# Peptides against a protein of PDB entry 6GMG, part 275

Target 1, 331 residues: chain A of PDB entry 6GMG
Amino acid sequence: DSDDRVTPPAEPLDRMPDPYRPSYGRAETVVNNYIRKWQQVYSHRDGRKQQMTEEQREWLSYGCVGVTWVNSGQYPTNRLAFASFDEDRFKNELKNGRPRSGETRAEFEGRVAKESFDEEKGFQRAREVASVMNRALENAHDESAYLDNLKKELANGNDALRNEDARSPFYSALRNTPSFKERNGGNHDPSRMKAVIYSKHFWSGQDRSSSADKRKYGDPDAFRPAPGTGLVDMSRDRNIPRSPTSPGEGFVNFDYGWFGAQTEADADKTVWTHGNHYHAPNGSLGAMHVYESKFRNWSEGYSDFDRGAYVITFIPKSWNTAPDKVKQGWP

## One batch from the design tools (peptide; made by RFdiffusion4, then SolubleMPNN)

Design b2_p21_8_s1 (from b2_p21_8, 14 letters changed)
Fold by OpenDDE base, seed 3:
Structure b2_p21_8_s1 (fold): chain B 331 residues (1-331), chain A 21 residues (1-21)
Amino acid sequence: as target 1 above (331 residues)
Amino acid sequence: SIEEELEQAYKDELAAKNRHT
């Protein structure tokens, strides 16, 4: 129950974290210890270490989304999302593949669709676009200059994103970022901002008007990336979980993983930070834990989800919530 | 509300935790 959520207490600014614990190839710690790490590593504004504010601790307390929230500075809107889908694989497997023993046709199609998404290529596409955006930001001192630079970069690369409407999330994302407008943030100067990436896992079968089978086993046609751009229309994502397939079965609505702006070229070596659930130390769920996972462990996701999107947003360059290098665990 | 969405997210995160434990 939401009533059990507690805001983690403040941690002294100079308190060092306790060691993280290994957990299935991940580094794991309790939320209070993550706050300590965050203050030491990620809290810096204009090069100065900051204590996590009560507001930030409250955001963090919401769990997996809270990790992305505190590091991005805003609740995820998920508007600028990318994925990669292998249509040929999907068609071929549907044609030549067979349902497993006991697998329904709908379950088979949902599984094949899930398996036709390439998480690595989706992530790579988001990184490519973020790089283009960062180049466009670098010397732009107003939004018009940024947009002009962005269009030029896209034209040079013959990128299909150049054909997006001016109102597209792709072009409007910076304008719609609160920290861009903040005096202590971007102050309306694009060159003070940088593109960052997070990921969302969610369920495809969210349409209440669709068949029960789609809600249970996935909608093979939902949340596919547009050809050429890789953009995913996230407007239909309403945080609706997978429908139970058996009595007593329950699924989670989403998972969020924070990547930021790591420069590690090998996707498999990138670190993703995420939480398990909201902080309820006195409730049935218990204390919130924070995980730092390698890409493989993040991208595997859970059976709760059949879609993964890689989302671009922006933060001020003065924030250290998205450093070029992230170390897994502590020390 | 965002709070309601976040509350629902929390319930869902619990299920995710149980899979990792």
Scores: peptide ipSAE 0.027, ipTM 0.723, DockQ to the pose 0.602; fails the geometry check
Fold by OpenDDE base, seed 1:
Structure b2_p21_8_s1 (fold): chain B 331 residues (1-331), chain A 21 residues (1-21)
Amino acid sequence: as target 1 above (331 residues)
Amino acid sequence: SIEEELEQAYKDELAAKNRHT
C-alpha cells in the first residue's frame, strides 16, 4: 500500500557509509547508507558538502525514480528522450524468422521489436547530443546565445536535430528546467548549466484501446525513435505496466537509472545508479535499496519492459550529482 | 497522480527484481 512509504531519516553530514555488498555484479546498499554516500560524494554545492534535505530524502524515498529525482533536482519529465532502432533488422527478422516453439505470432513480433532496439547506440546518441549541448552552453550567457550556438553546432555536424521545431523538447528543455531559473542554480545563465543523462525502462503496449496481444506482448510500432534524430515521442507513456499473460502475474510500470555526466568513453564501464522500490521499512516491501550497476547490468533490464530511453536534462555545474567519474560501491 | 503512479510501480518492482536476480 502506498501508505507505507516513509521518508528516510536525516543522516549526520560527516557519517561515513558502511560497505556496499555485491549483488549479481552490482553494488547494493540500503537507502540510508546511500544517503551517507550521497552526502560524502554527490551533495557538494560550490565545492561544499551538504546534508540531504528533508525534501530530497522524500524524493529519494520513491525508489528507482527517486534516485534520478534527487540527483537531477526535478521529477523526470522524459521529454527529451533518445533511442536507436534497427529497422532493417526488424523487417528482416519478421520476414525470415519464425516464432519459437509455443510462441504466438504476437509474442514473436513483440520480441523481435524489443531485440531490434540497440541500448548501446541509444545511449551513445544521447551522449553525442549532450556533448553538443554542453559545447553550446559553455560560453552562452543567455538562452538566445545558447540556441544560436546549438544551431551552429548542429549545422557543422549536419545533424538532423537542426530541423526540429523551435517548440521541440530539444530546444525547450533548458528553459523548462527549474534549476536553470533558480538564483543558486543557473540564474538564467546557460554557461552555469550542464547536460546530464538518465534512462527509463517501460512497456510499449500501453494503449488500452489496442489489442490484448499488444498489451501482453508489446506494440512493435510504439515508441520508436524518429529517423535521423533518434528522438522518441514519450507523450503516450503513462506508466502503464505490461498486462499479465497468466493469472496472478504482475509487472512493474517503470525503472529509472541515473548516469549523470560520466566521461568514461567505454559504455560498458559506466555506472548506473537505481533503486528497487519505495521505502517501506515497516511494510511488506521493506526498506528501499540502491544499486550501482555497470551498463550491461542496467541495459539488460527486466521482462517487465521492452523499451529503453535515454533522456537528457540539465543541472547546475555547481552541483556534484553528476561527476566525471563515478565509483561503484563503497569504499 | 505522480504519487499514485510511483506507488504502483514499486509494489511490482520487488516482484520483478526477485524474478530476475
Scores: peptide ipSAE 0.028, ipTM 0.722, DockQ to the pose 0.506; fails the geometry check
Fold by OpenDDE base, seed 4:
Structure b2_p21_8_s1 (fold): chain B 331 residues (1-331), chain A 21 residues (1-21)
Amino acid sequence: as target 1 above (331 residues)
Amino acid sequence: SIEEELEQAYKDELAAKNRHT
């Protein structure tokens, strides 16, 4: 029950983290210890360490989304999302492939659609776009200058995003970022902001008007990236979980992983920070745990989800929640 | 509300991983 959620207590600013433990190739710790690490490594504002505020601890306490929330400074809106889908693979497998033993046609189609997404290419597309945005942000002191720079960069690269509407999530993302408008944030100066990336895992079969089979086994046509841009229309994502296929079966509604702005060129070496569930130390769920995973462990996801999106948002450059290098675990 | 949206954000990582693998 969400009523069991508790805000983790404050940690002294000078409190060093306890060692993380290995967990299936990931580094794992309890949320309170992550707060300690966060204060030592990620809390910096203008180069000065900060104690995690009560508000930030409350955001963090929401679990998997909480890590992204506290590091991005806002609840994820997921408006600027990217993925990669192999249409040829999908069509060929549907035509030439066969359902597994005991697999229904709907199960087969849902599985084939899921397998036709390329997480690495989706992530790479988001990184490419974030890099373009970061170049456009540089030396832009108003939104108009940023947008002009962005269009120029896209034109130079012959990127299909140049054809997006001015009101699209792509062009409106910066102006819709609260920290961009904050005095101690961007202060309406794009050059004070940087693009960052997080990922969301979710279920495709969320349409209540669709067939039960789509809700149980996935909607093969839902949440596909647009050709050329890689943009995913996330407007129909309402955090609806996969429908049970058998009595007693239950699925989680989403998962979130924080990447930030790491410069590691090898995707497999990038670190993703995520949580398991909301913090309920006195409830049945127990204490929240935080994981730092390599890309392989993050991108693999769970059977609860058949879609992965890589989302771009913005944070002030004065924040250290998205450093160039992230170290997995502690020490 | 955000809290209502997050109510179902509960998972057991070990159990979820085992189901996936």
Scores: peptide ipSAE 0.026, ipTM 0.711, DockQ to the pose 0.334; fails the geometry check
Fold by OpenDDE base, seed 2:
Structure b2_p21_8_s1 (fold): chain B 331 residues (1-331), chain A 21 residues (1-21)
Amino acid sequence: as target 1 above (331 residues)
Amino acid sequence: SIEEELEQAYKDELAAKNRHT
């Protein structure tokens, strides 16, 4: 199946996109047309349009992860992830709630856990942290200055992240970003970088040593955010899909959505860019499609997933892959 | 490896498409 993946061909730099199509409240287009849009809108380096390189087209061809990959400039590591979980709601529903008719206890617990996550609050937390990071970056010309600024900002906001270890993903995220070290990127200058956000949907029941019920219906205790910080330990995410609950049923391992650095204050108006599957125009799957969704349609996710994480990474300010405003579709 | 993860993702994306699109 992976052998059917094809790298989309190059598109002329000045080729305008065809109109996107509406699809269940999303704007949809084929991957080749997204490349055209990308070249017109997101390709700019230092204010100059760029043709999407063969390498970037190859990254994009991997599907949902490919959209985040090409826009962030690196394969998602998911190390700096945030979520929001209502522990009181979870405990109360477990105590006072009952399984639905035909629902197993494990299915009930998994569902209650899923419903106890607040996607909007998780997203808002990531945006808050990204804003703090951006303030810390603004006038920092070395990593030490960035870290000092970051600690000061966190202290001023009384943010629990100030207590994180210096080796935590939170403090190490910038130094671990390849584009930060690149001469044409950050060139080791934090002030040339900005924080950006993407989201990952995935399954909680990934532990192969756990019960079959957890693999089928979710692990209620897995991938919860730490209190106060909102940080999610993603170390156990191995891209293992949900186990089938019936013969012939199959689930997808993950979904990725690109947000970038939009300044729209209303979460519901933010645009999330994602793909369906790897590009296989001559295979059974067909051509890859790219979707631009509003937050509501993105955050709803699929039954394949019971967790959503909002991840912070960094890109050079000279890149236009994360503009302040994103328009859904074309034109 | 990332490649292995991506290969697994491909198989799973096929299943997702059939279910959701």
Scores: peptide ipSAE 0.031, ipTM 0.744, DockQ to the pose 0.742; fails the geometry check

Design b2_p21_8_s2 (from b2_p21_8, 14 letters changed)
Fold by OpenDDE base, seed 1:
Structure b2_p21_8_s2 (fold): chain B 331 residues (1-331), chain A 21 residues (1-21)
Amino acid sequence: as target 1 above (331 residues)
Amino acid sequence: SIEEILEQGYQSQLDAKNRLT
């Protein structure tokens, strides 16, 4: 029923937000109030507040992906994705572990695979790579200089990413960022851009040609990171939800969380901004709500998903959608 | 191209749905 989606109305530029409410360890508010906060805190271009445009409000209205969309300036492509998978844990648990009472073999294998991913290490890898990219962007005034800097940084760190193809999303991500080419954005100057991070939760069992068991309980071999680099091939992610395991059961297609470029060293203290569903104030789903969660609350995810990826993209430094410090809620 | 990907994503994606559990 995508037909019930409504674009939130404009909010006056100087309208202050109402207080957020605590909800399950998160700060929660309705989408219109988030727009007010966004205009006060995150809207700044070259130090000046901006009213959220109709286009940006429309993007935001799509729900969880809308939060990432409005803050990154583009629809998530998810090409430069990272994760961490413990292969030894996976093998050992499959060999020595046993299915729970009533658990099928396929369900057991899917669960063990899910539990073998480490969200914190995946996030840390993305932060490490973003830091390398930011150093490479510094004082680089054309793409060639950026790429040369990047290769040097990777060589100095003996990072496996140095062996990636020149056409890899790792090297092509900057040139494929619309805001990099914009006059009021990067203006083709890498030193005007910075790397930012968001996260996607999704289902592994998306192959329609695979067994029903993989679609219901997960594909243990799907969307694993490459050894050494941590890169995840996201080409097979088609936003297909988990298949029902019982009559009447339904699952969601994805979840997105915005981190940006926070400098907090403790992962557990980082703030992730996300939405619950598309904005349907007159429909069955109701108004969209926005949540600001700590990493623990975000990374826990839902039973709808068995994969988490941490994705790098770029925004202009003149944007304030990815500040060094993010505060939960209001005030 | 990135423009093609963005267009496809915008036109083909389902509205985001999520539930807090």
Scores: peptide ipSAE 0.022, ipTM 0.701, DockQ to the pose 0.175
Fold by OpenDDE base, seed 4:
Formats: C-alpha cells, structure tokens, sequence
Structure b2_p21_8_s2 (fold): chain B 331 residues (1-331), chain A 21 residues (1-21)
C-alpha cells in the first residue's frame, strides 16, 4: 500500500556507514545506511559533501526507481533506451524449436523472445553511445555546438543514429534534462554535463487490447530495438505488470538499476545500485533495502520481467553520483 | 504525468521474494 511509504529521516553528514552485508553475490544494506554511504561518497557537489535533502530522501523512499531518481536528479523518463535483440536466433528457435513439456505456444514464444535479448550487448551499445555523447559534450558550450559535434561523431563512425530526427529522444535528451538548465548544474553549457546510464526491467505484454496470452506470457514483438541504432521505443511502457497466470499470483511492475558513468571496461565488474521496494518500516513490506550488484546479478532480472533496457540521461559533471569507479559495499 | 507513474510505480519485495524461492 502506497500509504505506508515513509520518508527516511535525515542522517548526520559525518556519520559513517555500517558495513554492508553480502547477499547472493551482492552487497546489501538498509536505506538509512545507504543514505550515509551516499553522503560520504556520492553527495559531492563541486567537491563538497552534501547532506541528502528531504526531497532527495523522499525520492529515494520510492524503492528501486528512487535510487535512480536521487542519483540522476530526475524521475526516469526512459526516452533514450537501448537494447540488443538477436533476430536470427529468434526466428530460428521459433522455427526449429518446440515448447517444453506443459508449455503453451504463447509461453514458448514469449520465452524465446526473452532469451533472444542480449543484456551485455545492450549495455555495451548504451556505453558506446554514451561515449560518443561525452565526446560531443566535452568542448560544446551551447546546444547547437553539441548537436553538431554529435552528428560529426556519428558520421565518422557510420552510426545509424545520425539518421534520427532532430526531435527524437536521442537529440532532445540533453535539452529536456532539468539539471542542464539549472544555474548550479549545466547552466545551459553542454560541456558541464556528462552522459550516464541506468537500466529498467519491465514486462512486454502491457497492451490491454492484446490477447490475454500476451499479457500473461509476453508479447514477442514488443519493445524490440530498431536495427542499426539499438533504440527501443518506450512510449508503450506504462508500468503495467505481468498478468497473473494463476489465482493469487502477482508480479512487480518494474525494476531500476543505477550504473552512472563507470569506466570499468569489463562489464562483469561493473556495479549496479538498486532498491527492493518503497520504504515502509511500519508496514508489511518493512524497511527499504539498497543493493549494489555486479552486472551478472543485475542483468539476470526476474520472472516478473521479459525486457531490459539501458537508458542514457545526463547529470552535471559537478555531481559525484556517477563516479568513474564504484566500490561495492562498505567499507 | 509523474503523479500517475508514481501511483503505479511502487515496487514490491522483489528481491525478498526471490530469496525465499
């Protein structure tokens, strides 16, 4: 019940975190302790530690999305999303494969589609694009210069993104970022901004006008990346969870993981920060926990979801919410 | 709207559920 959500109390700026606990290959802590870590490690603005504000604590209290929200500075819009889909694998498996024992045709098709996504390649595509964007940002002092640089970079790489419309999420993402326009943020100077990445897990079968089978077992044709660009049209993502297949079954609507701007070349060594649920210390769900997972643990996802997208947004370079290196856990 | 998303966007005990499975 959303009414049970509580904003975590303020933590003293100089309070050190308690040690994180290992949990299934990830580091885990209660939200209050994450706030302590965040203040010590990620809170820096222009090199100065900041206490997490009441507003930021409120954002964080919303759970998995709250972690991305507090670190990106805005609620995720998911407009600039990337994935990788193996069309040949999908077609081949549909043609030559068969349902498992007890598996319906719809279940089979949904599973095959899910398995045809490559999370690592999707992540790498997002990182590639973020790198191009960062190069375009580096010496651009207005949006026009940024866009010109971006087009040049894409042309040099023969990247299909160069053919996107000027109004596409790809080109409009920077100007639509609130922190870009803030005086203490980008101040309309692209060179003060950097590209960052987060990931969203969600359900493909969200179309209410579609068959019940698609809502229960996935829509094999939904949320596929465009060839060449890797862009996913997220306009139909309405945060609708998977439909129950049996009485009493329930699924979660989404999961979010924060990556930021880590420079670790090995995807398997990257750290993803995420939450389990909204903070309800006096409710049935209990206190919110924050996890720092390696890519393997994050990318595996859950049965609640059959899609993963890697999303690019922007933050000011003066923020330390997306450092080059993220250390898992504490100390 | 953000409000509409927030009303729908409450995550349940996903990790806890999976640990118990």
Amino acid sequence: as target 1 above (331 residues)
Amino acid sequence: SIEEILEQGYQSQLDAKNRLT
Scores: peptide ipSAE 0.027, ipTM 0.713, DockQ to the pose 0.412; fails the geometry check
Fold by OpenDDE base, seed 2:
Structure b2_p21_8_s2 (fold): chain B 331 residues (1-331), chain A 21 residues (1-21)
Amino acid sequence: as target 1 above (331 residues)
Amino acid sequence: SIEEILEQGYQSQLDAKNRLT
């Protein structure tokens, strides 16, 4: 029950975190200890450590989305999302493949669609685009200059994103970022901002007007990336969980993982930070835990989800929530 | 509302799954 959510207490600025615990290839800790790590490593504004504010602690307390929220500075809008889908594989498997024993046709189609997404390629696409954006942000002191630079970069790379409408989330993402407009943030200066990445796992079968089978086993046609750009239309994502296939079965509505702006070229070595549930130390769910996972563990996801999107947003360069290098766990 | 969405979020299942994976 959401009524059991509690905002974690403040942690002293100089308090060092306790060691993280290994958990199936992940580093795990309780939320209060993550706050300690966050203050030591990620809290810096203009090079100075900051105590996590009450507002930030409240955001964090919401669980997996809270980790992305506190580090990005805003609730995830998921507008600029990327994925990779192998259409040929999908068509071929549907045509030539067969349902497994006991698998319904709808379940088969949903599974084939899920398996046709390439998480690594989706992530790489987002990184590629973020890199282009970062180059466009460099030395751009107004939005017009940024947009001009962006178009030039895309043209040079022969990127299909150059053909996106000016109203596209791709071009409007910066202007729609609150921290871009803040005096202590971007102050309307693109060169003070950098692109960052997070990921969302969610369910494809969210349309309540669709068949029950799609809600239970996935909608094979939903949330596919556009050819050439890799953009995913997230407008139909309403945070609706997978429908139960049996009595008493329940699924979670989403998962969020924070990547930021790591420069590690090997995707498998990148670190993703995420939470398990909202903080309810006095409730049935218990205290919130924070996980730092390698890409393999993050991208694997759960049966609750059949889609993964990699989303680009922006933060001020003065923030240290997205450093070039992220270390897993503590110490 | 965003708040309603956030409140509906993580059931005990993510914790259980994270412990199993």
Scores: peptide ipSAE 0.029, ipTM 0.733, DockQ to the pose 0.426; fails the geometry check
Fold by OpenDDE base, seed 3:
Structure b2_p21_8_s2 (fold): chain B 331 residues (1-331), chain A 21 residues (1-21)
Amino acid sequence: as target 1 above (331 residues)
Amino acid sequence: SIEEILEQGYQSQLDAKNRLT
């Protein structure tokens, strides 16, 4: 019950983290220890370490989304999302493949659709777009200059995003970022901002008007990226979990992973930070744990989810929540 | 409020209850 959520206590600014432990090929620690690491590594504003505020600790306490929330500075809106879907693979598998023993047609189609998403290509697309945005930001001192630069970059690359509407999430994302408007943030100066990436795992079968089979086994047609742009319409994502297929079965509504702005060229070496659940040290769920996973571990996801999206947002360059290099675990 | 939205959502012990795919 969400009523058991507790805000982790403050950690002294100079307190060093305890060592992380291996967990499912990932580095894992309790939330309090992550706060210690965060203060040492990610808390810097204008080069100065900061104690995680009560508000930030409260955000963090919400679990997986809390990690993305505290590092991005805002609750995820998921408006600028990318994915990659292999339509040919999907069609071929549906045509030539067969349901497994005991697998229904709906299960088969849902599984084939899930398997037709390429997480690496989706991530790569988001990184590509983030790079374009960062180039557009670099020398832009007002939003108009940023948008002009962005259009030029897209034209030079013959990118289909150049055809997006001016009010699309792609062009409006910066202006809709609270930290862009903050005096101590971007102060309305695009050159003070940088693009960052996080990922969301969620369930495709969220349409209440659809068949029960789609809610149980996935909607093969839902949340596909648009051809050319890779944009995913996230407007129908209402954080509705997968429907149970058997009595007593339950699924989680979403998972979030924070990437930030790592420059590691090898996707497999990138680190993704995420939480297991909201912090409930005195509740049935227990204390929140934070995981730092390699891309392979993150992108594999859970059976709770059949979609993954890679989302772009912005943070001030003065924040160190998205460093060029992220080290897994501690020390 | 964002809090109200979050209260409507739930997150379980993901790693303990769920299996990596």
Scores: peptide ipSAE 0.026, ipTM 0.712, DockQ to the pose 0.322

